# Peptides against a protein of PDB entry 6UG1: the designs that were tried, part 16

Target 1, 304 residues: chain A of PDB entry 6UG1
Amino acid sequence: SNEERKRRKYFHMLYLVCLMVHGFIRNEWINSKRLSRKLSNLVPEKVFELLHPQKDEELPLRSTRKLLDGLKKCMELWQKHWKITKKYDNVGLYMRTWKEIEMSANNKRKFKTLKRSDFLRAVSKGHGDPDISVQGFVAMLRACNVNARLIMSCQPPDFTNMKIDTSLNGNNAYKDMVKYPIFWCEVWDKFSKKWITVDPVNLKTIEQVRLHSKLAPKGVACCERNMLRYVIAYDRKYGCRDVTRRYAQWMNSKVRKRRITKDDFGEKWFRKVITALHHRKRTKIDDYEDQYFFQRDESEGIPD
Target 2, 301 residues: chain A of PDB entry 6UG1 as posed
Amino acid sequence: SNEERKRRKYFHMLYLVCLMVHGFIRNEWINSKRLSRKLSNLVPEKVFELLHPQKDEELPLRSTRKLLDGLKKCMELWQKHWKITKKYDNEGLYMRTWKEIEMSANNKRKFKTLKRSDFLRAVSKGHGDPDISVQGFVAMLRACNVNARLIMSCQPPDFTNMKIDTSLNAYKDMVKYPIFWCEVWDKFSKKWITVDPVNLKTIEQVRLHSKLAPKGVACCERNMLRYVIAYDRKYGCRDVTRRYAQWMNSKVRKRRITKDDFGEKWFRKVITALHHRKRTKIDDYEDQYFFRRDESEGIPD

## One batch from the design tools (peptide; aimed at target 1 F111)

Design b1_p12_3_s4 (made by RFdiffusion4, then SolubleMPNN; from b1_p12_3, 7 letters changed)
Fold by OpenDDE base, seed 4:
Structure b1_p12_3_s4 (fold): chain B 304 residues (1-304), chain A 12 residues (1-12)
Amino acid sequence: as target 1 above (304 residues)
Amino acid sequence: DKFLAEIESLWK
């Protein structure tokens, strides 16, 4: 019905805001001074120097290569620190079906909300789910004065899916779900004027995204619980930015159709949400990023 | 507090 379509759209919007607020809160928690002091001790001076290379005026690419090597070594150090990767409780922050949402509304399961103290302890011990691990990695980089962003791929229920979801089949569902991350890191490369993508936990990869990312879900089974639609970046200064364009190869042709921003009302609403979560002034880094997104939109073209 | 009020305003 038209009413059910409106209900699903509204619930998608509500769920999206809750996810984006969750990302904001986690981004605040990883700025903990106590955690920062502890995590800085994991990074030896030689690796710190690689994270902060001098500008090579002859070949800026040499400075970028040092930064990339430093980030690789940080991933190795993080793997040594992280002792236990817990499975997600149920589906974690991956996408739920409409049926699962309806069933969960009836079950007043007290979600054990992880408290800030429990999060800080989990990161400090190296024990937690993959999301906590990624968030801790971002905290470690920030402790080393690296301009690292927490990236969250928000997975609200698909308001464009009007089917009554059949139960997603059993055992292979978890493996396919966790094949691609929900959280990752971006690091500002001041030499190339670009964001470097870092997945320290899932794919264990560093990439300089041009047209496509390895972190973008591929295949029907993986996309059932992980649809690239809302990739939100949270920086160390409490900036909030939509960076979906970086990771979406087909933003205009495919991704936009699955977003609330497909219409003018949804675009205006989503801008209000971003503005409410964006607690810093604009910087030249934002200008370079917006220019990159503009060039990506022009290169994709407008779908006919 | 201001942040929560801004979030609540998104539903008005």
Scores: peptide ipSAE 0.035, ipTM 0.772, DockQ to the pose 0.068
OpenDDE base, seeds 1, 2, 3, 5: peptide ipSAE 0.026, 0.033, 0.034, 0.026; ipTM 0.733, 0.769, 0.769, 0.735; seed 1 fails the geometry check

Design b1_p12_4 (made by RFdiffusion4)
Pose (drawn by RFdiffusion4):
Structure b1_p12_4 (pose): chain A 301 residues (1-169, 173-304), chain P 12 residues (1-12)
Amino acid sequence: as target 2 above (301 residues)
Amino acid sequence: DELDNFLNEAYN
């Protein structure tokens, strides 16, 4: 019914707001001073110097390389620090079906509250699922004074799914791509470097294609790329989906609430509500990348 | 879990 259609659109908006706010608060917890000081001693002087390379006037590229080596070394040592990698209970934060949600609302059960202290204890011990692991990785980079963003792929239920059944054909297929990952600024190449230290264990300087965007019909059942939100050290919140969307204006726009005008205005209201800093020059360099990327997409196939 | 509880209540 058209009524159920409207409810799905609203609940989608609601769930999305909650997810994005969770990203905002979790980013706050990541900035915890007490935790940052402990995680900093995990980084040797050699690697620390690689994370803060000197300006190389003749060839800025060498500085970028040193940072990449540093990022690689950090990924490696984080693989060692993280001793226990849990499985997501049930579905984690991957996209759920309308049927699954209706049924979760029905069954209330008992849920162990988490709070901030328990998160900190888990990151210091090295116990957690991949989301906690990557988030802790970002906290470590920040304790070393690197401009690290936390990236979250918000996966609200699909408001474009009109079906009354909503049934699907695997765990391994859900975890192929991450919900959380990291970006680090390169002041020499003036670009954001994508880092996934937990799932794909890769570092990529995304230009026109990214390894992180999910592919194949089976894998996209639980991970439909729509809202890629970046949170930074100074409490910025930016929609970074353009970096990770091969067909943004075609494929992805149909799945976002921003396809109509009311949707875009509303979404902007939330982003602004979550962006608690003023514009820096880096924001401009990023907008320039997005503009060029937006104009290079062209006609679809 | 706190978020699931909140959303379940909101759904209901």

Design b1_p12_4_s1 (made by RFdiffusion4, then SolubleMPNN; from b1_p12_4, 7 letters changed)
Fold by OpenDDE base, seed 2:
Structure b1_p12_4_s1 (fold): chain B 304 residues (1-304), chain A 12 residues (1-12)
Amino acid sequence: as target 1 above (304 residues)
Amino acid sequence: GELELLLQELYR
């Protein structure tokens, strides 16, 4: 019905705000001074130097290579620190079906919220789910004065799915769900004027995204609980930016149709949400990023 | 706060 369409759209919007606020709160928690002091001790001086290379005036690419090597070593150090990777409770922050939402609404299960103190302890001990691990990795890089962003792929329920029964075929193994991350890291490369993508936990990869990312979910089974629609970046200065364009090869043709921003109302609303979560002034880094997004939009073209 | 305003806009 038209009513159910409206209801699902509304619930999608509400759920999206809750996810984005969750990302914001986690981004504040990883800025903990106490955590920063502990995590900085994990990074040897030689690795710190690689994270902060001098500008090579002859070949700036050499400086980027040093940064990439430093980030690789940081991933290795992080693996050494992290002792226990817990499975997600149920589906974690992966996408729920409408049926699962309805069933959960009927089951007044107490939502167990992780407290800030428990989070900081988990990161410090190296015990937690993959999301906590990624968030801790971002905290470690920030502790080393690296301009690292927390990236969150927000997975609200699919309001474009109007099926009555949205049950997933029970065979979607936990493995398919977690094949791609929900949280990852971006690091600013001041030499190339680009964001470097870092997945320290799941795929354990570093990439310089041009047209596509390895972190973008591929295949039907993986996309059922991880649909790339809202990739939100939280920086160390409490900036909030939509960076979906980086990771979406087909932003205009495919991804936009599944976003609230498909219409003018949704676009305006979503901009208000971003603005409410964006607590810093614009920088030259934002200009370079917007230029990159513009070039990506031009290169994709307008869908026929 | 701003979040409450955003939620109020959703109820319209």
Scores: peptide ipSAE 0.032, ipTM 0.747, DockQ to the pose 0.081
OpenDDE base, seeds 1, 3, 4, 5: peptide ipSAE 0.024, 0.031, 0.031, 0.031; ipTM 0.710, 0.748, 0.746, 0.746

Design b1_p12_4_s2 (made by RFdiffusion4, then SolubleMPNN; from b1_p12_4, 8 letters changed)
Fold by OpenDDE base, seed 3:
Order: structure tokens, then C-alpha cells, then sequence
Structure b1_p12_4_s2 (fold): chain B 304 residues (1-304), chain A 12 residues (1-12)
């Protein structure tokens, strides 16, 4: 019905706000001074120097290569620190079906809200789910004075799916779900004027995204619970930015149709949500990023 | 707060 379509749209919007606020709160927690002091001790001086290379005036690419090597070594150090990767409780922050939402409303499952103290302890001990691990990795880079962002792929229920029963068939449902991350890291390269993508936990990869990312879900099974629609970046100064354009190859032709921003009302609403979560002034880094997004939109073209 | 304002706009 038209009423059910409206209900699913509004529920998607509410769920999206809750996810974006969750990302914001986790970004505040990883700025803990106590945690920062502890995590900085994991990074030896030689690795710190690689994270902060001098500008090579002859070949700026040499400085970028040092930074990339430093980030690789930080990923290796993080793997040594992280002792226990806990499985997600149910589906974690991956996408729920409409049926699962309806069933969960009837089951008063006490969601154990992880307290800030428990989160800081988990990161400090190296014990937790993959999301906590990625968030802790961002905290370690920030402790080393690296301009690292927390990235969150927000997975609200699909308001474009009007089917009641989305039975997810498959014995490997969990493996397919966790094939691609929900949280990752971006690091600002001041030499190339670009964001470097870092997945320290899931794919254990570092990339300089041009046209497509390895972190973008591919295949039916993994896309059932992970649809690339809302990739939100949280920086160390409490900035909030939509960076979906970086990771979406087909933003205009495919991704936009599955976003609330498909219409003018949804675009205006989503801009208000971003503005409410963006607690810093604009910088030259934002100008370089917006220029990159513009070039990506021009290169994709407008779908016919 | 800002969240409450955003939620109120969902019902407009």
C-alpha cells in the first residue's frame, strides 16, 4: 500500500539518524585522552617517523610512499595488539530485513548498550567485535597525531524493498554478511591532497580510491545485509561528511535511487542531519575533497 | 536538542 511505503520511508529515516548518531558517539569515545596515551605506546618511533615524513620537494610521491609504509606497519602492530575478535551479536549494524524488524518489535530483547567505560576497556585490552577494533585503530592513529577519520557505512532497512518476506537463504549467511566491513578508516595524505582508505581488520587493505573501492560490496549474498548507500566520515574535530561518492562507482545511476536523497525533501532532510552532526568549520581539506567528488560526478555522467 | 528537531521534521 501507499501507507506501508510511507511507513517504511519514515522508519528508514529514523533508523538512519540513529546509526549516524551512533557513529558520532563512537567518534567522541575514540578521542579519549586516556586511551590516546595508552595507544601511542604501541607505535615505535621509527613507525611514527614514517607517519610524519618530510615533504620531498623533488618527488612528493616519495613522501606518500613513506606514509603508506607507516600505515601498513600500523596495521601489523594493530593485529598484534588485537587478541580476541568477537563475533557480532546477531547481525550487528548490518542491514536488517523488514521481517526481522517486525519480529524484534515483539521480542523485548534487552539490547545491552555498551558503555563508554566498557568500550575503552575493550579497545585497551584488544578484545571486541570488528567495529570496536576498527574504532580502536582510528584512535591509535589519532594518538600518533595522524589526521584519521572513522568511516561508517550506515545500513538502514531498504525502504525500496516492498516485499514482506525477504527470507535470506543460505548456510553461509554470517560469512557473506561480514565479507565487507561496515566501519573503516581514512587518512589524509597532505602530499597528494587525497584521502587514503584503510581497512585494518576485515580485508586488511590500504588503497587510494580512484574509480572504485575494494570495500564496496559485490555479489548478491553480501549485498543482502550490506548495501553501499550512506558512507559517513567522522573526523578528529567532530566533522561529519557524506563520502559515499568515493566508494560508489555508480552513485547517480544506482545508489541515489536507494537513498532518501532521491527527492528534494529527502535531500534537504539529509543535509539537516549532516549539519547537526558537523561541529567544525570548513577547511582546505574539504575543498580538495569536494573537488574530487565533483570530478567523479562529471566522469560518471548523468544517467540517461 | 538538534536530534529532537530532526525527529520532529520526520512527521511534518
Amino acid sequence: as target 1 above (304 residues)
Amino acid sequence: GDLERLLAELYR
Scores: peptide ipSAE 0.032, ipTM 0.727, DockQ to the pose 0.078
OpenDDE base, seeds 1, 2, 4, 5: peptide ipSAE 0.029, 0.027, 0.030, 0.031; ipTM 0.726, 0.727, 0.737, 0.740

Design b1_p12_4_s3 (made by RFdiffusion4, then SolubleMPNN; from b1_p12_4, 7 letters changed)
Fold by OpenDDE base, seed 3:
Structure b1_p12_4_s3 (fold): chain B 304 residues (1-304), chain A 12 residues (1-12)
Amino acid sequence: as target 1 above (304 residues)
Amino acid sequence: GELEKLLQELYR
């Protein structure tokens, strides 16, 4: 019905705001001075020097290579620090079906909210789910004065799915769900004027995204609970930016159709959400990023 | 706060 379409759109919007606020709160928590002091001790001086290379005036690429090597070593150090990776409770922050949402509304499940103190303890001990681990990795890089931002792929229920039964086809194993991350890291490369993508936990990869990312979900089973639609970046200065364009190969042709921003009302609303979560002034880094997004839009072309 | 304003816009 038209009413059910409106209901699903509304619930998608509400759920998206809740997810984006969750990302914002976690980004505040990882800025903890107490946590920063602990995590800086995990990084040896030699690795710190690689994270802060001098600018090579002859070949800036040499400086980028040092930074990449430093980030690789930080991932290795993080793996040594992280002792226990807990499974998600249920589906974590992966996408729920409409049926699961309806069933959950009837179940008075007390969601155990992780407190800030418990989060800081979990990161310090190296015990927690993959999301806590990624967030802790971002905190470690920030403790080393690296311009690292937390990335969140927000997974609200699919308002474009109008099927009554939205049950997943087959035993979507936990392995298929977690094949691609929900949280990852980006690091600013001041030499190349680009963001470097870092997945320290799931795929354990570093990439310089050009046309597509390894972090973009592929295959039916993986996409059932992870649709790339809203990739939000939270920086150390409480900036909030939509960076979906980086990770979406087909932003205009495919991804936009699955976003609230498919119409003018949704675009205006989503811009207000971003603005409410963006607590810093614009910088030259934002100019370089917007230029990159513009070039990516031009290169994709107009959807047929 | 800003969240309340956003929620109010959801009800419009």
Scores: peptide ipSAE 0.033, ipTM 0.747, DockQ to the pose 0.079
OpenDDE base, seeds 1, 2, 4, 5: peptide ipSAE 0.025, 0.031, 0.033, 0.032; ipTM 0.714, 0.741, 0.748, 0.742

Design b1_p12_4_s4 (made by RFdiffusion4, then SolubleMPNN; from b1_p12_4, 9 letters changed)
Fold by OpenDDE base, seed 5:
Structure b1_p12_4_s4 (fold): chain B 304 residues (1-304), chain A 12 residues (1-12)
Amino acid sequence: as target 1 above (304 residues)
Amino acid sequence: NDLEELLQKLYR
């Protein structure tokens, strides 16, 4: 019905706001001064120097290579720190079906909300789910004075799916779900004037995204619970930015059709959400990023 | 408080 379409759109919007606020709160928690002091001790001086190379005036690429080597060593140090990776309770922050949402409304399962104190303890001990691990890795880089962003791929229910039964019958449903991350890191490269993508936990990869990312879900089974639609970046100064364009190869042709921003009302609403979560002034880094997004939109073209 | 303020800003 038209009413059910409106209901699913509204519920998608509410769920998206809750996810984006969750990312904001986790980004505040990883700025803890107490946590920063503990995590800085994990990084030896030689690795710190690689994270902060001198500018090579002859070949800026040499400075970028040192930064990339420093980030690789930080991923290795983080693997040594992290002792226990817990499985997600149910589906974690991956996408739920409409049927699962309706069933969960009837079953008031008290989600044990992780308190700030419990989160800080989990990161300090190296015990938690993959999301806590990624968030802790971003905290470690920030403790080393690296301009690292927390990235969140927000997975609200698909308001474009009007099917009643959306049951997922896959025996390997959990493995397919966790194949791609929900949280990752970006690091600002001041030499190339680009964001470097870092997945320290899931794929254990560092990339300089040009046209597409390795972190973008591929294949039907993986996309059932992980649809790339809303990739949100949270920086150390409480900035909030939509960075979906970086990770979407087909933003205009495919991704936009699955976003609330497909119409003018949804675009204006989503801009209000971003503005409400963005607590800093614009910087030259934002100008370089917007220029990159513009070039990516021009290169994709208008979908035929 | 911050979530409620955010929700109030989103409904305006």
Scores: peptide ipSAE 0.030, ipTM 0.738, DockQ to the pose 0.077
OpenDDE base, seeds 1, 2, 3, 4: peptide ipSAE 0.026, 0.026, 0.026, 0.026; ipTM 0.720, 0.725, 0.710, 0.719; seed 2 fails the geometry check

Design b1_p12_5 (made by RFdiffusion4)
Pose (drawn by RFdiffusion4):
Structure b1_p12_5 (pose): chain A 301 residues (1-169, 173-304), chain P 12 residues (1-12)
Amino acid sequence: as target 2 above (301 residues)
Amino acid sequence: HELELAIRLVEF
């Protein structure tokens, strides 16, 4: 019914707002001073110097390379620090079906509250699922004074799914791509470096294609790329989906609430509500990347 | 109630 259609659109908006805010608060917890000081001693002087390379006037590229080596070394040592990698209970934060949600609302059960202290204890011990692991990795980079963003792929239920049944054909297929990952700024190449230290264990300087964007019909059942939100050290919140969307204006726009005007205005209201800092020159360099990327997409196939 | 459900889904 058209009524159920409208409810799905609203609940989608509601769930999305909650997800994005969770990203905002979790980013705050990541900045915890007490935790940062402990995680900093995990980084040797050698690697620390690689994370803060000297300006190389003749060839800025060498500085970028040193940072990449440093990022690689950090990924490695984080693989060692993280001793216990749990499975997501049930579905984690991956996209859920309308049927699954309706049923979760029905069954109230018992839920262990988490709070901030328990998160900190888990990151210091090295116990958690991949989301906690990558979030902790970002906290470590920040303790070393690197401009690290937390990236979250918000996966609200699909408001474009009109079906009354909503059934699907696997765990391994869900976890192929991450919900959380990291970006680090390169002041020499003036670009954001994408880092996934937990799932794909890769570092990529995304230009026009990214390894992180999910592929194949089966894998996209639980992970439909729509809202890639970046949170930074100074409490910025930016929609970074353009970096990770091969067909942003075609494929992805149909799945986002921003396809109509009301949707874009509303979405902007939330981003602004979550962006608690003023514009820096880096924001401009990023907008320039996005503009060029937006104009290079062209006609679809 | 829908808000409580949405928060719950996010938290748990």

Design b1_p12_5_s1 (made by RFdiffusion4, then SolubleMPNN; from b1_p12_5, 6 letters changed)
Fold by OpenDDE base, seed 2:
Structure b1_p12_5_s1 (fold): chain B 304 residues (1-304), chain A 12 residues (1-12)
Amino acid sequence: as target 1 above (304 residues)
Amino acid sequence: DLLEIAKRLVDY
């Protein structure tokens, strides 16, 4: 019905806000001074120097290469630190079906809230799920004074799916679900004026994304629980930015149709949510990023 | 309850 369509749209909006607020809270926890002091000790001086290369005036690319090498070494150090990768409880922050939401609404199970203290302990010990691990990696880079963002791919239920039953087959579903990350890192390259994408945990990859990312889910099975729609960046200064354009090859033709921002009401609403979570002034980094997004929109074109 | 689901998402 039209009522059910409206209900699913509004539930999607509420769910999206809750996810974005969760990302904001985790980003605050990453900024813990106590955690920062512990995690900085994981990074040797030689690796710190690679993270902070001098500007090569002859070939700025050499400085970018040093930064990339430093980030690679940080991923290796992080793997040594991380002792226990827990499986997600149920589906974690991956996308739920409408049926799962309805069934979960009927099951008044007390979910155990992860407290800040428990999170900080988990990261410090190297024990937790992949999301906690990525968040801890961002904390380590921030502890080394790297301009690292926490990236969250928000997975609200698909309000464009009007099917009553979307039962997903259980066992193969977990492997396909976790094939691509929900959380990753971006690092500002001051030399190239670009964000570097870092997945330290799942794919263990570093990318300079131009048109597409390896972190973008591919294939029907992977997209069932991980649809690239709302990639939100949380910086060390409590900035909040929609960076979906970086990771979406087909933003205009495909991704927009699955976003609340497909209509003017949704665009205005989503902009209000971003603004409410954005706690810093605009910087030149935001100008370079917006210019890159503009060029990507022009290059994709408007779908006919 | 939508509010309970919302709490669960913030609590995760």
Scores: peptide ipSAE 0.036, ipTM 0.754, DockQ to the pose 0.557
OpenDDE base, seeds 1, 3, 4, 5: peptide ipSAE 0.030, 0.029, 0.031, 0.034; ipTM 0.732, 0.716, 0.719, 0.745

Design b1_p12_5_s2 (made by RFdiffusion4, then SolubleMPNN; from b1_p12_5, 5 letters changed)
Fold by OpenDDE base, seed 5:
Structure b1_p12_5_s2 (fold): chain B 304 residues (1-304), chain A 12 residues (1-12)
Amino acid sequence: as target 1 above (304 residues)
Amino acid sequence: KLEEIAKRLVEF
C-alpha cells in the first residue's frame, strides 16, 4: 500500500539517524586521551617518521609513498595487537530485513549496551568485533597525529524493498555478510591532496580510490546485508561528511535511487542531519574533497 | 532522546 511505503520510508529515516549518531559517539570515544597514550606506544619511532615525511619538492609522490609504507606498517602492528576477533551478535550493524525488524519489535531482547569503558578496554586488550578493531586502528593513527577519519557505511533497511517476506536463506549467510566491511579508515594525504582509504581488518587493503573501491560490495549474496548507500566520514575535529560519492561508481544511475535523497524532501532532511552532526568549520581539505566529488559527478554523467 | 536512542544502537 501507499501507507506501508510511507511507513518504511519514515522507519528508514529514523534508523539512519540512529546509525549516524552511533558513528558520531564511537568517533568521540576513539578521541580518548587515555586510549591515545596507550596506542601511541604501539608505533615505533621509525614508523612514526614514515607517517610524517617531509615534502619532496621535486617529486611529491615520494612523500606519498613514505606515508603509504607507514600506513602498511601500522596495519601490520595492528594485526599483532589484535588478539581476538569476535563474531557479531546476529547481524551487527549490517542491514536487517523488514521481517527481522517486525519480529524484533515483538521480542524485547535486553540488548547489553557496550559502555565507553568496555569499548576502551576492548580496544586496549585487542579483544572485540571487527567494528571495534577498525575504530581502535583509527584511534592509533590519531594518537600518532595522523589526520584519520572513521568511515561508516550505514545500513538502514531498504525502504525501496516492498516485499512482505524478505527472509534470507543461505548456508553461508554470515560469511557473505562479513565479506565487505561496515567500518573503515581514511587518511588525509597532504601531498596529493586526497584521502587514502584503509581497511585494516576485513580486506587488509590500502587504496587511493579513483573511480572504484575494493570496499564497495559486489555480488548478490554480500549486497543482501551490505548495500552501499550512506558512507559517512567522522574526523578528529567532530566533522561529519557524506563521502558516498568516493565509493559509489554509479551514484547517479544506481545508488541515488536507494537513498532518502532521491527526492527534494529527503535531500533537505538528510542535509539537516549532516549539519546537526558536523561540529567544525569548513577547511581547505573539504574544498579539495568537494572538487573531487564534483569531477566524479561530471565524469559519471546524468543517467538518461 | 537521540543520545538514548544512540545508546540503544550501541546495544545492536
Scores: peptide ipSAE 0.026, ipTM 0.717, DockQ to the pose 0.359
OpenDDE base, seeds 1, 2, 3, 4: peptide ipSAE 0.023, 0.021, 0.024, 0.022; ipTM 0.705, 0.700, 0.695, 0.693

Design b1_p12_5_s3 (made by RFdiffusion4, then SolubleMPNN; from b1_p12_5, 5 letters changed)
Fold by OpenDDE base, seed 5:
Structure b1_p12_5_s3 (fold): chain B 304 residues (1-304), chain A 12 residues (1-12)
Amino acid sequence: as target 1 above (304 residues)
Amino acid sequence: KDLEIAERLVKF
């Protein structure tokens, strides 16, 4: 019905705000001074120097290569620190079906919220789910004065799916769900004027995204619970930015159709949510990023 | 109802 379409759109919007606020809170927690002091001790001086190379005036790419080597070594140090990767409880922050949402509405199950103290202890011990692990990695880079962002791929229920029963066939194995991450890291390269993408936990990769990312879900089974639609960046200064354009090859032709921002009302609403979560002034880094997004929109074109 | 579901979902 038209009413069910409106209900699913509204519930998608509400769920999206909740996920974006969760990302904001986790981004605050990883700024903990106590955690920072502990995590900085994991990074030896030689690796710290690689994270902060001098500008090579002859070949700026040499400075970028040092930073990339420093980030690789930080990823290796993080793997040594992390002792226990827990499975997600149920589906974690991956996308739920409409049937799962309806069934969960009827179930008064009290979920145990992870407290800030429990999170800080989990990161400090190296015991937790993949999301806690990625968040802890961002905290370690920030402890080393690196301009690292927490990236979150927000997975609200698909309001474009109007099927009555949206139950997944029981063959959607946990392995297919977790094939691609929900959280990752970006690091600012001051030499190339670009963000470097780092997945320290899932794919264990570092990339300089040009047109497409390895972190973008590909294939039916993994896309059932992980649709690239809302990739939100949280920086150390409480900035909040939509960076979906970096990771979406087909933003205009495919991704936009599955976003709330497909219409003017949804665009204006989503801008209000971003503005409410963005607690810093604009910088030259934002100008370079917006220029890159503009060039990517022109290069994709407008779908006919 | 939908707010209570959302509040339960934020508590993850």
Scores: peptide ipSAE 0.026, ipTM 0.728, DockQ to the pose 0.623
OpenDDE base, seeds 1, 2, 3, 4: peptide ipSAE 0.019, 0.022, 0.019, 0.021; ipTM 0.638, 0.713, 0.647, 0.698

Design b1_p12_5_s4 (made by RFdiffusion4, then SolubleMPNN; from b1_p12_5, 6 letters changed)
Fold by OpenDDE base, seed 4:
Structure b1_p12_5_s4 (fold): chain B 304 residues (1-304), chain A 12 residues (1-12)
Amino acid sequence: as target 1 above (304 residues)
Amino acid sequence: KLEEIARRLVEY
C-alpha cells in the first residue's frame, strides 16, 4: 500500500539516524585519553617517524610512500595486538530485512548494550568483534597524532524493497555478510591532499581510491546485508561528513535511487542530520574533499 | 539533545 511505503520510508529515516548517532558515540569513545596512552605504546618510534614524514619538496609522492609504509606497519602491529575476533551477535550492524524488523519488534530482546568501559577494555585487551577492532585501530592512529577518521557504512533497511517476505535464504549468509566491512578507517594525506582508505581487519588493505574501492560490496549475496548507501566519516574533532561519493562508483545512476536523498525533502532532511552531528568548523581539508566529490560527479555524469 | 538521544539509542 501507499501507507506501507510511507511507513518503511519513515522507519528507514529513524533507523539511519540511530546508526549515525551510534557512529558518533563510538567516535567519541575512541578519543579516550586513557586508551590513547595505552595504544601509543604499540607503535615503535621508527613507525611513528614513517607516519610523520617530512615534506619532500621535490617529489611529494615520496612522503606519501613513507606514510603508506607506516600505515602498513601499523596494520601489522594491530594484528599482533588483536588476539580474539568475535563473531557478530546475530547480524551486528549489517542490514536487517523487513521481516526481521517486524519479528524483532515483538521480541523485547534485552540487547546487551556494550558500555564505554567494556568497549575500552575490549580494545585494550584486543578482544572483540571486527567493528570494535577497526574502531580501536583508529584510536591507535589518533594516539600517534595521525588525522584518522572512523568510517561507517550505515545499513538501514531498504525502503525501496516493498516485498512482504524479505527472508534471506542461504547456508552461507554469514560468510557473504562479513565479506565486506561496515567500519573502516581513512587517513588524511597532507602531501597529496587526499584521504587514504584503510581496512585493517576485514580485507587488510590500504588504497587510494580514484574511481572504485575494494571495500564496495560486489555480488547479489554480499549486497543483501551490505548496501553501500550512507558512508559516514567521523573525525577526531567530531566532524561528520557524507563520504559515500568516494566509495560509490555509480552514485548518480545506482546509489542515489536507494537513498533518502533521492528527493528534495530527503536531501534537506539528511543535510539537517549531518549538520546536527557535525561539531567543528569547516577546514581546507573539507574544501579539497568537496572538490574531489564534485570532480567525481562531473566524471560520472547525469544518468540518462 | 542529539547526544542524549544518541546515548539512549546506543543503550538499546
Scores: peptide ipSAE 0.027, ipTM 0.717, DockQ to the pose 0.196
OpenDDE base, seeds 1, 2, 3, 5: peptide ipSAE 0.026, 0.024, 0.026, 0.028; ipTM 0.727, 0.713, 0.726, 0.727; seed 5 fails the geometry check

